# Peptides against a protein of PDB entry 6GMG, part 106

Target 1, 331 residues: chain A of PDB entry 6GMG
Amino acid sequence: DSDDRVTPPAEPLDRMPDPYRPSYGRAETVVNNYIRKWQQVYSHRDGRKQQMTEEQREWLSYGCVGVTWVNSGQYPTNRLAFASFDEDRFKNELKNGRPRSGETRAEFEGRVAKESFDEEKGFQRAREVASVMNRALENAHDESAYLDNLKKELANGNDALRNEDARSPFYSALRNTPSFKERNGGNHDPSRMKAVIYSKHFWSGQDRSSSADKRKYGDPDAFRPAPGTGLVDMSRDRNIPRSPTSPGEGFVNFDYGWFGAQTEADADKTVWTHGNHYHAPNGSLGAMHVYESKFRNWSEGYSDFDRGAYVITFIPKSWNTAPDKVKQGWP

## One batch from the design tools (peptide)

Design b1_p29_2 (made by RFdiffusion4)
Fold by OpenDDE base, seed 5:
Structure b1_p29_2 (fold): chain B 331 residues (1-331), chain A 29 residues (1-29)
Amino acid sequence: as target 1 above (331 residues)
Amino acid sequence: AIKVRPSSLTEEEAEKINEKNAEAEARAE
């Protein structure tokens, strides 16, 4: 029960982490030990280490979303999301493929749709856009200057995002970032902000008015990226899990992974930080664990989900929650 | 290899999270 959630206790600022545990290509530790690492590595504001506040520890305690929450400084809104979908592959597989033994037509279509998404290309698109945004931010001292720079960058690259409406999440994302407006954050100065990336895995079949088959096996038409831009309309994502296909089966609503602003060119070598569940040390779920996974481990996802989105948000450059390099585990 | 499956939310907690999300947007606007 959600009532079992507990806020992890404070950790001394000078306490070093215990070694992480290797687990299937990822590094794993209990949430308290992650707090120790976070304080040593990611907590810096204006170059000074900070103890994780009670508020931040509370955010973190929510599990996978908590890791993204504490590092981004806000609860994920998921408004500026990117993905890659191979329409030709999808059409071809539907036409020339066949259901597996025991697979219904709805299962087949849902699976083919899931497999037509390319997580790596989706991630690369988000990185490309984040880079453009960062260039636009660099010397912009007001939002108008940022938007002008952004449009120029997009025009130079012949990017379809240049045609987005001014009210699009693409153009409104910065002004809708709380830390941009904070005195100790951006202070309304775009040049004090940087673009960062996180990922969300979720279920496509969330429409309660749709068929039971779509809720069980996926909606092949839901949450597809717009052609040219790669933007995903996330407005219909209400954190509804996959419907059970058999009695006693249950699925999780979502998974979140934090990437930040790593500069590693090889996607496969990037590190994604995520949690397993909310912190319930005295409950049935137990203590929350934090994982630092390679992209392969992250992008594989779970059967609970058939969509992956890569989301751009912003943090102040003075924060060290999104460093250029992330080391997996400890030491 | 055994994948560690996420188990972050109950349905009830998901609704609370939706509220948190809405509040976050309201604060940003």
Scores: peptide ipSAE 0.029, ipTM 0.701, DockQ to the pose 0.213; fails the geometry check
Fold by OpenDDE base, seed 3:
Formats: sequence, C-alpha cells, structure tokens
Structure b1_p29_2 (fold): chain B 331 residues (1-331), chain A 29 residues (1-29)
Amino acid sequence: as target 1 above (331 residues)
Amino acid sequence: AIKVRPSSLTEEEAEKINEKNAEAEARAE
C-alpha cells in the first residue's frame, strides 16, 4: 500500500554512515544510513556538502526509482534508452530450439527473447553514446554549439545516430533536462553539464490489447533496440507489471539502478545503486534498503522483468551524484 | 540469493508523474 510510504527523517550533515552489510556480492544498508553516505559522498554542490533536503528525501522514499531520482535530480523519463538484441541468436533459437518440459510455446518464445538481450553490450552502447555527448558538451556554451558538436562527433564515428530526427529524444534530451536551465545548474550552458547513465528493468508484455500469453510470458517483439543506433522506443512503457501466471502471484512494475558517470572500463567492476521498495517502516514492506551492486548482480534482474534498458540523462558538473569512482559499501 | 522486492508505483501515481514530466518537457522547448 503506497499509503504506508514515509519520508525518511533528516540526518545530521556530519553524521557518518554505519558499515554496510554484505548481501550476496552486494553492499546493503537501510535508507537512513544511505542518506548519511549520500551526504558525505554524493551531496556536494560546487564542492560543498549538502544535507539531503526534505524534497530529496521524499523522492528517495519511493525506492529503487527514488535512488535514481535523487541522484539525477528528476523523475526518470526514460526517453533516451539503449539496449542490445541479438537477432541472429533469437531467430536461431526459435528455429532450432525447443520448449523445456512443461513450457508452453509462449513461455518459450518469451524466454528466448529475454535471453537474446545482451545487457553488457547495451550498457556499453550507452557508455559510448554518453562519451560522445560529453565531448560535444565540452566548450559548447549554447545548445546550438552542442548540437553542432554532437553531429560532428557522430559523423566522425560513422554512428547511425547522426541520422536521427532533430526532434528525437537523442537531440532533445539536453534541452528537456530541468537542471540544464537552472541558475545553479547548467544555466543554459552545455559545458556545465555531463551525461550520466541509469538502468531500468521492466516488462515487455504491457499491451493490454495483446494476448494474455504475451502479458504473462512476455512480448518477444516489444522494446527491441533499433538496429545501428541501439535506441529503444520507450513510449509504450507505462509501468505495467507482468501478469500473474498463477493465483496469488504478483509482480513489480520496474526496477531502477543508478550508475552515473563511473570511468571504470571493466563493466563487471562498475557499481549500481538501487533500492528494494518504497520506505514503509510501519507497514508490511518495512524500511527501505539501498543496495550497491556490481554489474553482474544488477544485470541479473528478476523474473518480474524481461527487458533492460540503459538510459542517458544529464546533470550539472557541479553535482557530485555521479563521481568518476564509486566505492561499494561503507567503509 | 536475495530477491529484492523492487519499488512499485501504482499506475495512477506513475501517470501523474508522467504528466508532470511531459509538462516540464513542453516548457523546456
């Protein structure tokens, strides 16, 4: 019950975090302790630590999306999303593979589609694009200069994104970022902004007009990346969860993981920060916990989801919510 | 393996947020 959601109390600015707990290769802590860490490590604006505001604490209280929300400064729009799909593998497995014992055709096709996504390549694509964008942001003092730089960079790399429409989320993402226009943010200066990445896990079978089997077992054709660009059309993602396959079964509608702008070249060593559920200390769900997971732990996902996307957005360079290095846990 | 129960927003809550985001984007352009 979302009515049980509570905003975590303020933490003193100088309060140090308690040690995180190991949890199957992850570092785990309660939300209040994450706030303490956040204030010590990620809160800096123009080099000065900040107490997490009531508004930010309220955002955080929403759980996994709250972690991305507080660190990106806006609720995720998910418009600039990337993934990688192995079409040849998919076709081959459908042709030559067979359903498992007791597996229906719909279950088989849904599973094969899910397994045909490559999370690492999807993440790599997002990082590649973010790097291009960051180069384009450099020394660009207006949006026109940024866009010109971006087009040049894409042309130099022979990137298919150069063919995207000017109105596409790819080219409009910066101007649609609230912090870009804020006086204490970008102040309309692209060179004051940087690209950051988060990930969303969600369900493919969200079309209410589709078959029950697609809603239960996945839609193999939904949310595939465009060839060449890797862009995923997220317009049909309405945060609809997987349909139950048995009585009493229920699924969650999404999961979000925050990566930011880590420079670690090895994907397996990157740290992803995410929450379990909304903060309900007096409710059935209990207190919210925050996890710092390695890529392997994050990308594994859950049976609730059959799609993963890696999304690019922007934050001011003056924010420290996306540092070059993220240390897992505390201390 | 610990299965975390990810955050869930109601469809209604999600739509409200989506509307706010759309309005913000419209103002940004």
Scores: peptide ipSAE 0.141, ipTM 0.810, DockQ to the pose 0.143; fails the geometry check
Fold by OpenDDE base, seed 2:
Structure b1_p29_2 (fold): chain B 331 residues (1-331), chain A 29 residues (1-29)
Amino acid sequence: as target 1 above (331 residues)
Amino acid sequence: AIKVRPSSLTEEEAEKINEKNAEAEARAE
């Protein structure tokens, strides 16, 4: 119960983190220690180290989403989301494949749909788009200039996103970013902003009016990326978890992973920061832990989820929450 | 590799998250 959530206490600004614990290719630490690391590494505004504020600590305390929240500066809206789906594979497998022993048709279809998503390609698409956006931002001093630059970049790349509506999340994302409008943020200057990426894992079968099978085993048609653009309509994601398939089974609503703006070209070497659960040191869940995982560890996901989206948002360049390189663990 | 399990949310908690998301969107507009 979220009622057990506690805001982690403040950590002294100059307190160094304790060593992270290696955990199956991940680096793991308790949330309090992550705050220490965050203050040393990610807290910088205009090159100045900052103590994590009470508000930020409260955001962080929400768990996996909290990590993305504190680093992006806003609660995830997930509007500008990308994925990759192999329609040919999906159709072929449905036609020529067979359910496994004991697998229902609905399970089969749900599994085939899940397997038809490519997390790496989805991530690469988001990185590609973020790169285009960053080029468009670089010398744009107003939104109009940014949009013009963006359209030019897309045209040069023959990208289908150039055909998106002006009100689409793609074109509206910057102006709809609170930190863009903040005086100490972007101050309405696109060149002061940069695109960043986070990922969300979630369940496809969220429609309560759909069949029980879809809720249990996935909706094969839900949350597919649009052809050409890779955009996913996230409007129907209401943080509804997978329905239990057996008595006593329960699934989690979502998982969030923070990537930021790492420049590492090899996807497998990128680091994803995420939390296990909300901070409940006095509750049954216990203290929140933060993980820094490699892409393979992040993208593996869980049976709780059959969709992964890679979302673009923006932060001020003056923030150090999305550095070019993320070091896994401490020291 | 050991899978790290995120916290389970109740429907009520999920709705609160949805509300926060909606508020965030409203502030952005």
Scores: peptide ipSAE 0.051, ipTM 0.760, DockQ to the pose 0.222
Fold by OpenDDE base, seed 1:
Structure b1_p29_2 (fold): chain B 331 residues (1-331), chain A 29 residues (1-29)
Amino acid sequence: as target 1 above (331 residues)
Amino acid sequence: AIKVRPSSLTEEEAEKINEKNAEAEARAE
């Protein structure tokens, strides 16, 4: 029950974290210990450490989304999302492939669609776009200048995003970011902001009007990126989980992973921070745990999900929630 | 094994929070 969620207590600003626990190439800790690490490493505003506020601790307590929430400063809107889908692979596998023993046609098509997404290329596309955006932000002191710079950068790169409508999530994302408008944030100055990335895993079969098979095994046509841009229309994502295929089976609605603005060129060496569930230390779920995973661990996902999107948002440069380098675990 | 669990916050609730925050920021301008 959502009623079991508890806000973690405040941690003293100078309290050092306990060592993280290694788990299958990941580093794991309880949420209270992550707060300690966050205060030491990520809490800095204008170069000064900050205690995680009660509001931030409350956001964090919501689980996997809470990690992204506290570090981005807003609940994820998922409007500016990217993915990569191999249409040729999909078509070829459907044509030449066969269902496995006991696999239905719907299961086969759902699986082939899932396997046709390339998480690494999706992530690379998001990083590419974030880089373009950061260049556009750097010398822009108003939104008009930012948009002009962005269009010029896209034109120079012959990027299909140059053809997006001015009202698209791509061009509207900055002005729709609360921290951009905050006095202590961007203060309406694009040059004070930077692009950051997080990822969402979710289920494709969310259309209630679709077949039961699509809800159970995936909708092969749902949440595909637009050709050329890589943009995913996330408007149909309503956090609906996969439908059970057998009695007693249950699936989770989503997973969120925080990347930020790491500069590590090797995707496999990047660190993704995420939580398991909302904090319920006195409930059946127990205390929330935070994981720092390598990209390979993150991108593997779970059977609960058949889609992965890489989302761009913005934070003030004065925040240290998205440093150039993220170290896995503690110390 | 890591098991992901759902958030207790709905998308609609999240949108309301974001809207309230945006409005508060606009008033502070």
Scores: peptide ipSAE 0.125, ipTM 0.770, DockQ to the pose 0.109

Design b1_p29_2_s1 (made by RFdiffusion4, then SolubleMPNN; from b1_p29_2, 14 letters changed)
Fold by OpenDDE base, seed 4:
Structure b1_p29_2_s1 (fold): chain B 331 residues (1-331), chain A 29 residues (1-29)
Amino acid sequence: as target 1 above (331 residues)
Amino acid sequence: MIRVLPDSLTAEEAELINNAGKEAEEKSK
């Protein structure tokens, strides 16, 4: 139960952050201090700083999802997700590889599957698609124009996404974005919106009807990207955590990292913002901390997860929650 | 790999975190 969750108090709009603490290549701070940074750097609407609202602070207080929630303006739906999977590597390792000492066959297969995902290529695919979407958005003043532009862009690039169904998450994502419909957001004008990216880490072995081994060690066949498009069917992701492999062991159901719309070409230099857990300053878990990690730090994930997806959503261009450049830490 | 969370989570800790996640999801609806 999260009864000990506390919404962080409001921070004065002009309060500057305290310095972040460096931690193993990351920049770390307590959630209250992140709110201060957020207000100074990311809060701008139409060029004006905004105090983080009570609602936003409440969203943020939920921890790992909170950072993405606040910055995207909506709870992650995860419908438009991308990944990269090396099928040849997977098949080859299964065929020619051997379980490690003490590793069961199921553990081996799960590990090989996990290792067959290329996080960098998955991220690059998402960035590529986001770029295409942004071009389609730029001069489109209604959804029909956006969709037409998108199809044209995809055709020009010979992208397999052009063959997706009109009802697919790919084409429906914009219309399903609340901020697109908001008067002070997109106001139904695609040209006022931009594509942004966040990442979700989760467990593949979520099928309760599957074997216990898959729930413990992963389902090698689950949540693979479709060939050509890179789309991951996230419909079966129900935020079910990995099953314990030993008594007393527990796993977290997901982790979220916010990238936004950084223009840094080198993936390794991109900054990912994420939280540890819900804010419980008076509870056993303690205060929520926010981390700004480089891609390598983020993409490493945890043993709790064997899948990483890079998800596209949209925010109004008037928001500064996804700036072109993100500086790690403070100052 | 540097874990932001504890190196290992107890079932209780994981349950707390996961419950918060579920609460967030429900609140978003």
Scores: peptide ipSAE 0.617, ipTM 0.925, DockQ to the pose 0.749; fails the geometry check
Fold by OpenDDE base, seed 2:
Structure b1_p29_2_s1 (fold): chain B 331 residues (1-331), chain A 29 residues (1-29)
Amino acid sequence: as target 1 above (331 residues)
Amino acid sequence: MIRVLPDSLTAEEAELINNAGKEAEEKSK
């Protein structure tokens, strides 16, 4: 029951975390212990540790999205999302492939579409774009300078994003970031900001006016990246879960994983931080747990989801919620 | 029954978060 959500109590600023435990190839801990780690490692503003505020603890208490929320400083808007889709693979598998035993045509098409997304390439595209943005930010002291730099960088790379409209989420993302406008954040200075990445897993078959088969098995045509740019139109993502395929079956709406701005070149070595559910220590769900997963563990996802998007947002450089290196677990 | 995975939110939880997030987003504008 949603009514069981509790805001985790404050942790003393200097309290060290207890050791994380291995769980399914990832590091896992209870939310209170993550708060301790967060205060030691990620809480820094201008190099000074901060106690996680009540507001931040409340955000965190919401589960997987709460991890992204507290680290990005805002609720995820998911506007600047990237993915990679192999159109040739999709077409070839549809043409030459066949449903598995007991698999319906709709189930086959949904599966083939899901399998035609490349999570690693999607992640790499987001990293590429984030790098371009970071170069554009570096010496830009106003938004105009940032946009000019961004266009130049894109032109130099012959990137299709250069053709996006000025009102596109790509160009508007910075000015629409609350922390960019905050005095203690960017203070309207792009050079004080950096691009960061998080990921969202969700279901493609969200159109209630579509066939039941699409809602059950996925919509093969939904949430595909635009050719050349890799941009995904997330406007149709309404956090609607997969429809049950059998009585008593139910699926979750989404999952969020925080990457930040890690510089590890090997995708497989990157660490993704995410939560299981809202914090309900006295409820049936129990306490919220936080996981630090390698990319393989994160990108695997669940059968609840057939889409993964890699989203770019911005945080102040003065925040340490997106360090260059993330250590999995504790110690 | 909504499936609860070790590292996933239930549909109900996600909906609650979505609602809270929308409110938060509106307040941040």
Scores: peptide ipSAE 0.024, ipTM 0.666, DockQ to the pose 0.192; fails the geometry check
Fold by OpenDDE base, seed 1:
Structure b1_p29_2_s1 (fold): chain B 331 residues (1-331), chain A 29 residues (1-29)
Amino acid sequence: as target 1 above (331 residues)
Amino acid sequence: MIRVLPDSLTAEEAELINNAGKEAEEKSK
């Protein structure tokens, strides 16, 4: 069977989407129908609907990363990532807990580490930082002004991020955003940009020089956030999947979920948009589907992953790919 | 993910998806 990726065809700009299918708290649709919704809801540039370009449709067709790619305007670099880890819980469970029946020590430690991450607090930290960054962007017309504003905001809040150096992903993220430099984007004007959030799920046991147990059951010490800042060093994330524990088993290397810039205060009511796999309508995997999931559904993840990061990037304010309110499904 | 529920994938399915992921990354460069 051919499993070749296919770029979805163009959809007429005025075509309305078909109803989404509800499933386990999610709203689901085929990729072609998502393109229709995207054109009606998210495509606006300077208030005008746009047809999804061939390039954007091609990006989207790559599956789970495609949704984030299209809506952020760039392939995820994952440099400015946040998480929350309960070190006290981790230490206590390791000391006082015990492996389940049939669970190895390595499996136990990996599980305890996974469970010691707080997805809600990690998400909240990213939202907090994005809010600070947005305040710093608001009236800054050059990068220097933005950085000065950012430092002032952090100082006022006594935030540990104020101690990051100028080369840190935290301070360099804006200048490294392609759309910031584009004439029709930010045009080097920070006040034309806004911070947005997406999430990545991935595997901790990616070090090939480590034990097989860590590759199978997780590395308890890998990809922990720095105390105070919540920053995760993502430099060692090479999109290496979890190692199989049994013959014939396979794991996916990552999953991406798009949040954008929703203002919903209740994390549980926020909507996360993500894809299942690359578009192969004539292949064994079939057509790509897009899901709009509540935070609970997204943050639950899969056994493929034991880490979640909440990443900040930037888009032009003129784009509507990150609206204040996202409605799940259609209509 | 192909699945809505957190069940396992076959090695073949995972390989196909991961290969597409690698292709996407290379295309982005």
Scores: peptide ipSAE 0.600, ipTM 0.916, DockQ to the pose 0.654
Fold by OpenDDE base, seed 3:
Structure b1_p29_2_s1 (fold): chain B 331 residues (1-331), chain A 29 residues (1-29)
Amino acid sequence: as target 1 above (331 residues)
Amino acid sequence: MIRVLPDSLTAEEAELINNAGKEAEEKSK
């Protein structure tokens, strides 16, 4: 229960955004102003601007998940997640490295594991897979055709994903997307859909039966990608936050960043849109702010999190929530 | 670098944020 949460009011469809505030490579604005930008840039359905609905504004008001929720059209399921982990680096650092001054062994191992994830490679893997999926979608007018195309594409690329089970989130993701089945969405036509990407930051030490050290400093073995596919088993992600390391300290469960379907080849130049917290203009947390960050700013994350996953979902091509080019800030 | 979230969250603040997250998930069902 978020008693202080407020749904932002409707913004006139033609109201232009105020300038964003630049800050350390990010562009920042209050949620109301983001709604204005969203209506001007991302709201289009079949080429026509739309006012953000009350439901969408309510979704957005929930904070860090809200941006992804509004733009993807559904609450994140996080089932089709990718990452990259350097096993050799991890092993070598554990063997040859040493804890920093004042760092416990558990803290050292957790840190080394965190640093062994390659965010850029994880992101690139997701983009690669999304590209394959988009090719499979392009001329497929039913799910069977899509799946056949997908298998062919994977075979041609000798991709390990071709060996995934038919029930895998990889193959079931499209059919499990509500907008795919909607009349004004995909209408059960894969060729009307496209793959999009968002990212989730979360904590590895979520196992309640594990040691306190793992809950405090991370579980080095948790949420690693499968070799070859890059798939992360997200089934054990229950939005459990990092355990406090000092009295009174608290950590957030997750953070979400929206990428969509940008075509910028340089990962470092891609823009990630995310929120800070739920909208509480009259509460202690204050108004929700929306940030548009470069990849470096996004991927750095926070101490609250030691995992980053890049997730694929689908939206109708008629939506403009995932354009080829995203401009940072306003104007 | 500026942290989007407060530099240091109290247990109470974190609980508020996390509760909102739980509410969002429930609402999505």
Scores: peptide ipSAE 0.599, ipTM 0.914, DockQ to the pose 0.801; fails the geometry check

